# Peptides against a protein of PDB entry 4GMN: the designs that were tried, part 248

Target 1, 375 residues: chain A of PDB entry 4GMN
Amino acid sequence: RYANITLLALVTLASIGTDFQETLVKGNQGSRESPISAADEEWNGFDDADGDAMDVDQKSSSGEDQEEDYEEIDVKEDDEDDDDDSITSEMQADMERVVGADGTDDGDLEDLPTLRELIQTAVPQLIRLSNLPIDSDESLTIQSHALSALNNISWTISCLEFANGENANIHNAWYPTAKKIWRKTILPILEADSADLKLATQVTSLAWAVARVLHGETPTDGNPHRKFISLYHSSKQQAGGNSNSIEEPEDPFQGLGVKCIGVVGSLAHDPAPIEVNREVGVFLVTLLRQSNNVPPAEIVEALNQLFDIYGDEELACDKEVFWKDGFLKHLEEFLPKMRTLTKGIDKRTQPELRTRADEALLNLGRFVQYKKKHA

## One batch from the design tools (peptide; made by RFdiffusion4, then SolubleMPNN)

Design b2_p25_2_s3 (from b2_p25_2, 12 letters changed)
Fold by OpenDDE base, seed 2:
Structure b2_p25_2_s3 (fold): chain B 375 residues (1-375), chain A 25 residues (1-25)
Amino acid sequence: as target 1 above (375 residues)
Amino acid sequence: SLREEARRQSLEQHRQRFEREKAAS
């Protein structure tokens, strides 16, 4: 009885977390800037004020595309508009305030009561539930649902803009809670070193969401970046050896490998210790060197993480790691490989992967050019 | 553990590969 009520509450909290994310995305779409996922942002470099508009002469090589007359199969999209009206008027009002509030600098969540209750009331209980002794299948199920709810809430919050002091009230309220999730939920599960790949995937997804907000301020206790690098390698060894295919997620970007890269990339941002940054940077650059044996989605994520980590030349990691360890040469040598990799992705069967690979290729070209200008 | 040893070996292999390639360049 209590377990079923707890499970229902956890499923409801996980749903609220997703609905809040969807409302955030829809609210941002109502503002003309689609939430370009941090993965879909065209890396423009830092604007050097010298506007030399390079006319990219798009010489359209007129390939004679044979018009194959694809018969328009009128697939009736059954719009199952399951308008799950589950978004409370309070959640919608909170979202309209988050999207519409020119940042009132008051670090209080007084105007965001639903988000306040999620952070202050729900998350501490989810942390508690995720840390229960696992002594039964019921306790394992409770942990899994608690991790799912924490994941959805943490991802939703990580999709808020915090750059330039935006949403500072939410950031300030979330930051201590995010550190608590890291120390109380993520680290204990990582230290347990369970062979459970499902649990590892859940905790890694949560760790990525948390690390997307904490970045280099993520607690360094026990060198978590090394644990995620090790998890990455362990996941590859298991996938290659045991045909107990945990079904690779249909979405290539939901893979444990991508999630591990996302976590360690986020952990390597300033103000991360230079040695943490170096170990992560070396890991990411090594993936590019080994690209023939790395899934394309992991290459895309590794590139985006490298751009985010080393985009700013004012950061200590630029001089002490990027230049000192010769990363530019490796990125430049990877450009022709990335072009081949991207062209090898079928637009028809993997449109998202192709789009994100085309973008990462574009950004790689720009990034290499930028870094050459600032050498 | 087997994972700790695999971890140590993997991190050391990555470090040694990177150092070897850096020393060869």
Scores: peptide ipSAE 0.008, ipTM 0.443, DockQ to the pose 0.019
Fold by OpenDDE base, seed 4:
Structure b2_p25_2_s3 (fold): chain B 375 residues (1-375), chain A 25 residues (1-25)
Amino acid sequence: as target 1 above (375 residues)
Amino acid sequence: SLREEARRQSLEQHRQRFEREKAAS
């Protein structure tokens, strides 16, 4: 009885976290491009105002317009108004305020009562439930659902813009809770070093969501970046032996390898210790050097993380790691391989992967050019 | 564990590559 009520409550909290994400995405579609695409913002470099727009002469090859008359199949959107009463009017009003709010500099969530209750009341209980002794299938199920709920809430919050002091109230309220999730949920599960790949995937997804907000301020106790690098390599060794048992997620970007890269990349940002940054940077550059044996989605994520970590020349990691360890040469040598890799992705079967690879290739060219000017 | 051994091997491979590249420069 109590377990079924707990499971129902955890499923409900996980759904609420998803519904918040969907509401934020819908709210942002009206004003800003998708917050998932904010990680896919074209790396514009620093605006060197020297607008030598190389006119790429798009020679208009007049390919004959075969007007294939696509009959508009009037797909009646059956508005199945599934009144999924999951989103309360208060939750929707909070999300609309989050999308529109110029962040107040105080960690006060007076204007966001539902989000406040999620952070202050629900998340501490989810952390507690994720730390229950695993002594039954029921306790394992409770842990999995608690991790799912924490994941969805943490991902939703990580999709908010916090740059330039935006949403500072939410950031300030979330920051201590994010550190608590890291220390009380993520670290204990990583330290247990279980062979459970499902649990490892859940904790890695949660760790990525948390690290996307904390960045280099993520607690470095016990060198968690090395745990995720280890998990990456272990996952590859297991996949090579038992081709049948890990259903590769249909979405290439939901793979455990991508999640491990996302975590360690986020952990390596300033003000991370230079040795943490170096170990992660060397890991990421090594993936590019071994790209023939690395899934394209992991290459895309590794590139994006490298751009984010080493984009700013004023940071200590630029001089002490990027230049000192000769990363530019490896990025230049990777450019022709990235072009080949990107062209090898079928636009018809993997349109998202192709789009993100085309973007990462563009950004790699810009990044290499930028770093050459500032050498 | 398998994770600790994979870690040790990975870290050692990265270190050895880095030391080789630094010694070749």
Scores: peptide ipSAE 0.009, ipTM 0.449, DockQ to the pose 0.019
Fold by OpenDDE base, seed 5:
Structure b2_p25_2_s3 (fold): chain B 375 residues (1-375), chain A 25 residues (1-25)
Amino acid sequence: as target 1 above (375 residues)
Amino acid sequence: SLREEARRQSLEQHRQRFEREKAAS
């Protein structure tokens, strides 16, 4: 009885975290008057100021557009009005305020009561439940649901922009809690070194969500970046051996490898120790060098992480790692391989992977040009 | 920004996974 009530509460908290995420995505879409085509979203470097857009003379080679008549598969949106009455009017009002909130500097969530209760009341209980002694299938189930709820809440909060002092109140409220999740939930599970790839995937997803807010301020105790790099390599060894491979998630971006890359990339941001940055940067560049044996989604994520880590020339890691370790040469040598990789992705069967690869290829070209200009 | 779009897409993917996990449970 008590276990079932606890499980129901955990499922409800996980759903609330997802509903928050959906509302934030919709709110961020609604504030974008024009859908900037995702194809037009370009990495412009860190200095938006020097608007010397190199007119890359797109000599439009008029390749004959064979209009392949893509039959518009009329995906009947079966409006299954699943009245997911899970969103309370108070939660919706908090989400609307979060999406519209010009950041007040005060770490007070007085105006965000539902979010306050999630951070201050619910998350501490989820951390407690994720740390239960594992002695039964019931305790494993409770841990899994607690991790799912923490994941969804953490991902949702990681969607907020915190750059330039935006959402500073939410950031200030979340930051100590995020560090607590890291130290009390993520690290103990990583140290337990369980052969459970499901648990490893859950904790790595949570770690990525947390690290997307904490970045280089993520606690470095026990060198967590090395643990995630080790987990990446271990995941590749297991996928090759057992025919009962974990069903590769239908979504290539949900793979444990992608999540490991996302975590270590996030951990390597300034103000991370230069040696942490170097070890991660070398790992990411090594994936590009070995790209023939690396899933395309992991290459896309590794590129995006490299752009995010080394996009700012004012950071110590630019001089001490990027230039010193000769990363530009490896990125330049990877450009023709990335073109081949991207062209090898079938647009019909993997449209999202193709779009993300096309974007990453475009950004790689621009990033290489940017770094050459600032050499 | 491409970073924000990549963030949004990553979020949508995590949502879709959660909905699939919810539907499979």
Scores: peptide ipSAE 0.017, ipTM 0.609, DockQ to the pose 0.236
Fold by OpenDDE base, seed 3:
Structure b2_p25_2_s3 (fold): chain B 375 residues (1-375), chain A 25 residues (1-25)
Amino acid sequence: as target 1 above (375 residues)
Amino acid sequence: SLREEARRQSLEQHRQRFEREKAAS
């Protein structure tokens, strides 16, 4: 499963890499329009010289029909077998190693050369490109592609198992780079407070991917959880007013709201400050209380985040937030609403949303039962 | 565990995103 996600991400990254290269080439060509000095070509007027067209009666020489033997250039259709060789043998070998790697503790990606080059060479360039001054539509396009590439790399890595010391070498190599993406790419874009919901969606997707690895160790500078909560609320206010619906992605789980929930949920994991955890936990529980006005996909994500944050009774947030702020009552009161919500999702039209809602409902019942037993 | 299931769902969401991004490229 992880292998297939990594595969898809690498293929998608390769495609994005190609589009990105094309965009860079086009952007570099546009800067070379040297102002063509309008040479004042003085249009010297048409002198009307009445030159007598002498009717030279050139005799009809019977041109022999040379049958030009059209050599049928047998254009061998080279069946360019579009060998979907988008995955280099090295990428495939790295993926096989990542899937098979017993957690060797050495932070050196010596055995993973492609992944090493992605982290050490590609990502620093993508960070640079995401931080270019925005002065043209081309620079916006470059930023968008750089963010997309960073997103796909970050998601690929975030899909690896890091629990129990698995992939520790990759984790250790990625961790400082993830923090760099956060500080150099994510935070500056969030601080610019742009009304661009497309850019906000891209940066939030990237932030979620990064935060899925860093969790509560994500840099707390500038209270990023509050920025994403604010972005969540702002996105809901805009969607309610202007019928210029940014085409809500056909996939309900790709919405900005879901992404905001995913980010803030990830930021609230241990060892996040208890007040960060509390603010996020209250936000998530409030979504459940207001579920009549919340998209089902956001409810599913909010539940999953709550299970991940508060699933461990040994964590400080269990005592200091979950129990202290009475979250169990809200989850228990939400259980019948979740049953109704889930049943309202058509299995035929939204099979994924229904499946994930059925799973979240099952987990909610189990979670409530678990917490009641450990009260 | 609940965490494993939530993780499984998150991974599935990302798989579908990559499939869409690949189809749009």
Scores: peptide ipSAE 0.020, ipTM 0.599, DockQ to the pose 0.409; fails the geometry check

Design b2_p25_2_s4 (from b2_p25_2, 12 letters changed)
Fold by OpenDDE base, seed 2:
Structure b2_p25_2_s4 (fold): chain B 375 residues (1-375), chain A 25 residues (1-25)
Amino acid sequence: as target 1 above (375 residues)
Amino acid sequence: SLREEARRQLLERHRERFRREVAAR
């Protein structure tokens, strides 16, 4: 009885965390219907306030690629309008306040009662439930659902922009709780060195969501970046072994490898210790060097993390790691490989992976040009 | 930006859709 009520409550909290994000996204879309022209907001680095739009005349080398007239299979997206009326009027009102709030710097969530209760009341219980001794299949199930609820809440909060003092109230309320999730839930599970790849995937997903807010301020105790790098390598060794491969998720971006890259990349952001940044940067660049044996989705994530970590030339990691360890050369040498990799992705079978690879290729070209200009 | 949209879509996919797991039990 108590287990079923706890499970239902955990499923409900995880649903609320999901619905809250959907409402945030819809609210942000409604406010963004101001016609922001489709300026290809190319990532040009942080400093391009004054850069004249260089018309890169792409001289189209006219390769006569035969237009094979692939008939548009009108895949009717059955928009199953699951009008799941699960968004409470209170959650919607909280979202309207988050979207409409001129950033009151007050770390008080007085105006966001639903979010306040999620952070202050629900999350501490989820942390407790994720830390229960595993003595039964019921306790394992409770832990899994508690991790899932923490994952959804943490991902939702990590979707908010916190740059330039945006959502500072939410950030300030979440930050100490995110550190508690890290120290009380994530680290103990990582230290248990469990061979359970399902649990490892759940905790790594949660760790990524948490680290996307904490960045380099994530607690460095016990060298968590090395644990996630080790987990990355261990996951590759197990996938090569004849054990019941946990079916690789149909979504290439849901793989444990991608999640590990996302975590360690996030951990390496400023103000991370330079040695943590270096170890992560070397790991990411090594993936690019070994790209023939690395899934394309992991390459895309590794590139995005490298751009985010080393995009600012004012950061200590730019001089002490990026330039000192010669990362530019490795990125330049990777450009032709990335073009080949991207072209090798079938647009029909993996449209999203192709789009994300095309974006990462474009950004790699720009990033290399940016870094050459600022050398 | 395309990056923000791609990031949003990634974030949406990292959410666990409990409806599918509960319906499968």
Scores: peptide ipSAE 0.020, ipTM 0.640, DockQ to the pose 0.167; fails the geometry check
Fold by OpenDDE base, seed 3:
Structure b2_p25_2_s4 (fold): chain B 375 residues (1-375), chain A 25 residues (1-25)
Amino acid sequence: as target 1 above (375 residues)
Amino acid sequence: SLREEARRQLLERHRERFRREVAAR
């Protein structure tokens, strides 16, 4: 009885965290009147604020007009006006305030009551539930649902822009709570060294969401980056040995390998210790060197993490790791492999993976050019 | 941007759709 009520409450909290994100996405789409062409925001490095349009000499190689008939994927807007009354008028008003807030208000969450209650009231209870002694399948189910609710809330908050002081009030309210999730939920589960790959996947997803906000300020106690690197390698060894493939998620970006890369990449950002940054950077570059045995989605994530970690030349990790360990050479040597890999992805069967790989390939070219100018 | 849309889609996929797990019970 009590467990069923607890499970229902956890499902409700996870739904609230999901619906809150959908409302954030809708609100952010409404405020951007200008259709910034979704095509043109490639990673340009930190220097492209100065509008030196590098005239990419489009040598017009007159390749023949193959009219590839772009079948208009008639995305039926199923206008199912399911007025999912799940979004309270208060939650909607909080989202409108978050999206419309000029990033200058380093205030409290006084004007964001729903978000405040999620952070201050709900999350501390979820942390408690995730830390209950596991003595039954029922307690394991409660832990799983608590982790899932924490995951949805943490991912939702990690969608907010915090650069340039944007949403500073939310960042400041979330930051201590995110550290508490890390120390009280994530670390104890990682330290338990469970062979449960489901639990490992849940905690790694949560860890990625938390680390996307904390970055290099994520607590380094117990070297969690090494735990996630070890988990990455262990997951690959298990997939190779047992014909009981845990059903690889139909989505290549939901794999435990991608999640591990996302976590360790996020942990390696400034102001992470240079040793942590180096170990992660070497891990990521090693994946590119071994790309023949690495899923394309993991390569895409590893590239994106490398761009985000080493995009700024003013950071200590640029000189002390990127240049010192010769990462540019490895990235340049990987360019032709990435072109082959990307071209090998079928646009029809894996359109998203192809789009993400095409983006990562373009960004890799730009990143290599950027780093060559700053050599 | 493609990165933002890509980020959005990634985030949507990282949500655990509890509605499906509860409806399957």
Scores: peptide ipSAE 0.020, ipTM 0.640, DockQ to the pose 0.150
Fold by OpenDDE base, seed 5:
Structure b2_p25_2_s4 (fold): chain B 375 residues (1-375), chain A 25 residues (1-25)
Amino acid sequence: as target 1 above (375 residues)
Amino acid sequence: SLREEARRQLLERHRERFRREVAAR
């Protein structure tokens, strides 16, 4: 009886975490009628002024217009609008305020009572439940659901903009809690060295969500970046051996490898120690060099992480790692391989992977050109 | 931007959709 109530509460908290994000997404779509300037996430290193230098020599290879009749597979998303009205009016009002709030610097959540209770009351209990001794299948189930709830909450909060002092009140409330999740939930599970790839995937997903807010301020105790790099390599060794490998998630971007890359990339951002940045940067560049044996989704994520880590020339890691370790040469040598890789992705069977690979290829070309101008 | 949309879609997929796991029991 108590276990079923606990499980129901955990499922409800995980649903709340998802529903918050859906409301944030809907709020950001609705606010598009106000010309809030898309603050393009100005990748602060790309002066848009040189947009003209992609003279893609349109060699008009008059390849015959095979009108591949893209049968628009009308994937009727059966919008089973099962409006499971799990979103309370208070939660919706809190999310609408989060989307519309000019960041009041006061660090309090007085105007966000539901989010306050989620962070201050619910999350500490989820951390406790994720740390229970595993002595039964029931305790393992409770841990899994607690991790899932923490994952959804952490991902939702990581979707908020915190740049330029935006949402500073939420950031200030979340930051100590995020550090607590890291130290009390993530690190102990990583240190337990469990062969459970499901648990490893859950904790790595949570770690990525947390690290997307904490970045280089993520606690460096016990060199967590090395643990995730080791987990990446271990996951590849296990997938090669047993045909009963956990079904690779249908979504290439949900793979443990992608999640490991996302975590270590996030951990390497400023103000991360230069040696942490270097070890991560070398890992990411090594994936590009070994790209023939790396899933395309992991290459896309590794590129995006490299752009985000080394996009700012004012950061110490640009001079001390990017230039010193000769990363530009490796990126330039990877350009033709990335073009081949991207062209090898079928647009029909993997449209998202293709779109993200096309984007990453475009950005790689731009990044290499940028770094050559600033050399 | 295409990046923001791709980021949003990625973030949506990193959420665990409990609705599907509960309906499968």
Scores: peptide ipSAE 0.020, ipTM 0.635, DockQ to the pose 0.163
Fold by OpenDDE base, seed 4:
Formats: C-alpha cells, structure tokens, sequence
Structure b2_p25_2_s4 (fold): chain B 375 residues (1-375), chain A 25 residues (1-25)
C-alpha cells in the first residue's frame, strides 16, 4: 500500500516535471525570444560573414516521379477536448512568469510558488527516496522512479536560460539544490559501483541535467569526471561481450555514451580546475581520433562539448589546454573524417542524427577557422 | 538557432514519459 502510493506520487512528480517544460515551450511560442536557449552561450565566434561555404553540387538525379497518390489521410480532428487538466492554472501562471521574468537577483521564488514548492519540498523528498538502501526490488523501483522524477525536473530547469543573469531567481534557488542532488544522489550511486546499466543510465542522465546548470562549479569531490569516463569505457566493454546487449536506445542520443560525454563536457567548463578540463578535453579529442569505433551520436556530442568548452579564448583552458595540448591539429585532422561520417548517415532512417551531424560538421569547420585566426 | 532547436528537442527527449506505466497497472 505505502509503496504504491509512493510510486504514484513519484510518477506524478515526474509528470509535473514533464508538463512544466511543455508549458514553458508553449508559453514561449508567444514571445519573440525563446528563453529556452541551451544555457551554454551560443559560441559567438561563428560570424556568418564568410559565405564561401560549399558548392554542394546538386547532381539532380532525375529519379522518376512516381506519383505515389498520397491518400490524404483525413485525420479527423477528433476534437477530443482532452482537457488534460494535468497543468494546474497555478503551474501555467508560474511558467508564464518564468518565461516573462526579468531576473531579479534574489534567489527568492515568491512569485513562483509552484516551482518553489517543487524545489524546496518535492526535490528534497526525491533525494531521500533516491538514496534509500537498496534491499529489495521495491526499493530499487522507488529509486528508479525518484531518479526519473529528479531527471525530469532537472532537465526542465536546465532548459531555462541563465546566461547574462536571466532567471537569476530560479538559478539561485536551484543551484544549492542541484549541488545537493549531486552530493546526495549522484555521487553515492556512482560510488556504489553497480553493474546495473539502467541505473547507470538514469544517474548519468540526471548528472548531465544537473551539470548543465552547475558546469565547472559542480563539486569536484572524488573526481566525478573520471568516474563518468570510466563508466563510458565500461559501457563499451559490456556492449562488446554479452549478447544481452541492452537494446541500444532507439534514439542514438539517449545512449549512455552520449550522456557520459555530456556530463564530462559540462563538468569541464570554467571554472573547472585546469587538470579536470585537460582530462576531459583529452578524452573528447581521443574519441575523435578513434572515431572509426565511436557511434556518430557520441562524436556529435563530443564536438559540441569541445566547442562549448573551448569557444572562449579568454578562458584559462584555451591557453593552458587547447593550445598547449595541440587540440587544433586533432580537430583539423578530424574534419575529413567527420565529412565522411556525416555523409554515411542515412537521412531517411536517421534524419535527426544526420541533421545534428551536418550541424556539428559545419560548426567544426567554423571552429577550426576561428581558432586558426586567433592562433 | 538550428543548434538551439536541436538541443531543445534532445533535451525534451531526456524526459521520461511516465503516462504509459501508470495506465498499465
């Protein structure tokens, strides 16, 4: 009885965390500037000025127009007024305020009561439930659902813009809670050295969401970047050995490898210790060098992380790691490989992976050019 | 940007949709 009530409450909290983001997205479609930029500063080094890119020789292969009669599937607008009453008027009003709020520097969520209760009341309970002793299948189920709820909440908050002091009230309220999730949920699970790849995937997803807000201010206790690098390598060894491969997620970007790269990339941002940045940077560059054996989605994520970490030349990591360790040469040598990799992705079967790879290839070219100009 | 949109769509898919597991019990 109590377990079922707890599970229902956890599912409800996970739904709330999902519905908040849907409301943020809907509220933002009415306002000109999407506050749902990824909190990582757009690498402003890509001035669109040098339009000399790629004559894509459109060889018009005249494939015969088979007029496949697209039967207009008259999608009856069943006006199912699914009054999906899942979003309370209070939640909607809070999300409208989040989208419209000029960041007041006070970490006070007085104007955001639902978000305040989520952060101050719900999340601390989820942290407790995620950190229960695992002594039964029931406790494992509770942990999984608590991690899922924390994941959804943390991802939703990590989709808010915090650059330039935007949403500072939310940031200031979330920041200590995010550190608490890291120290009380993520680190203990990572230290338990569980062979459970499902749990590892859940905790790594949560770690990425948390690290997308904390960046280099993520607690460095116990060298978490090395734990995620180790987890990355361990996940690759297990996939090669047992035919009980956990079905690779249908979405290539939901793989544990991608999530590990996302976490360690986020952990390496300023003000991360230069040693942490170096170890992560070397890991990411090593993936590019070994790209023949790395899934394309992991390459895309590794490139994006490298651009975000080393996009700013004023940061100590640019001089002390990027230039000192000769990363530019490795990126230049990877350009032709990335072109081949991207062209090898079928647009029909993997349209998103192809789009993200085409983008990462474009950005790699621009990044290399930028870094050469600033050498 | 296309980057922001692709990131947003990726982030949206990091959410777990629990609606299916509750309805099946």
Amino acid sequence: as target 1 above (375 residues)
Amino acid sequence: SLREEARRQLLERHRERFRREVAAR
Scores: peptide ipSAE 0.020, ipTM 0.626, DockQ to the pose 0.148

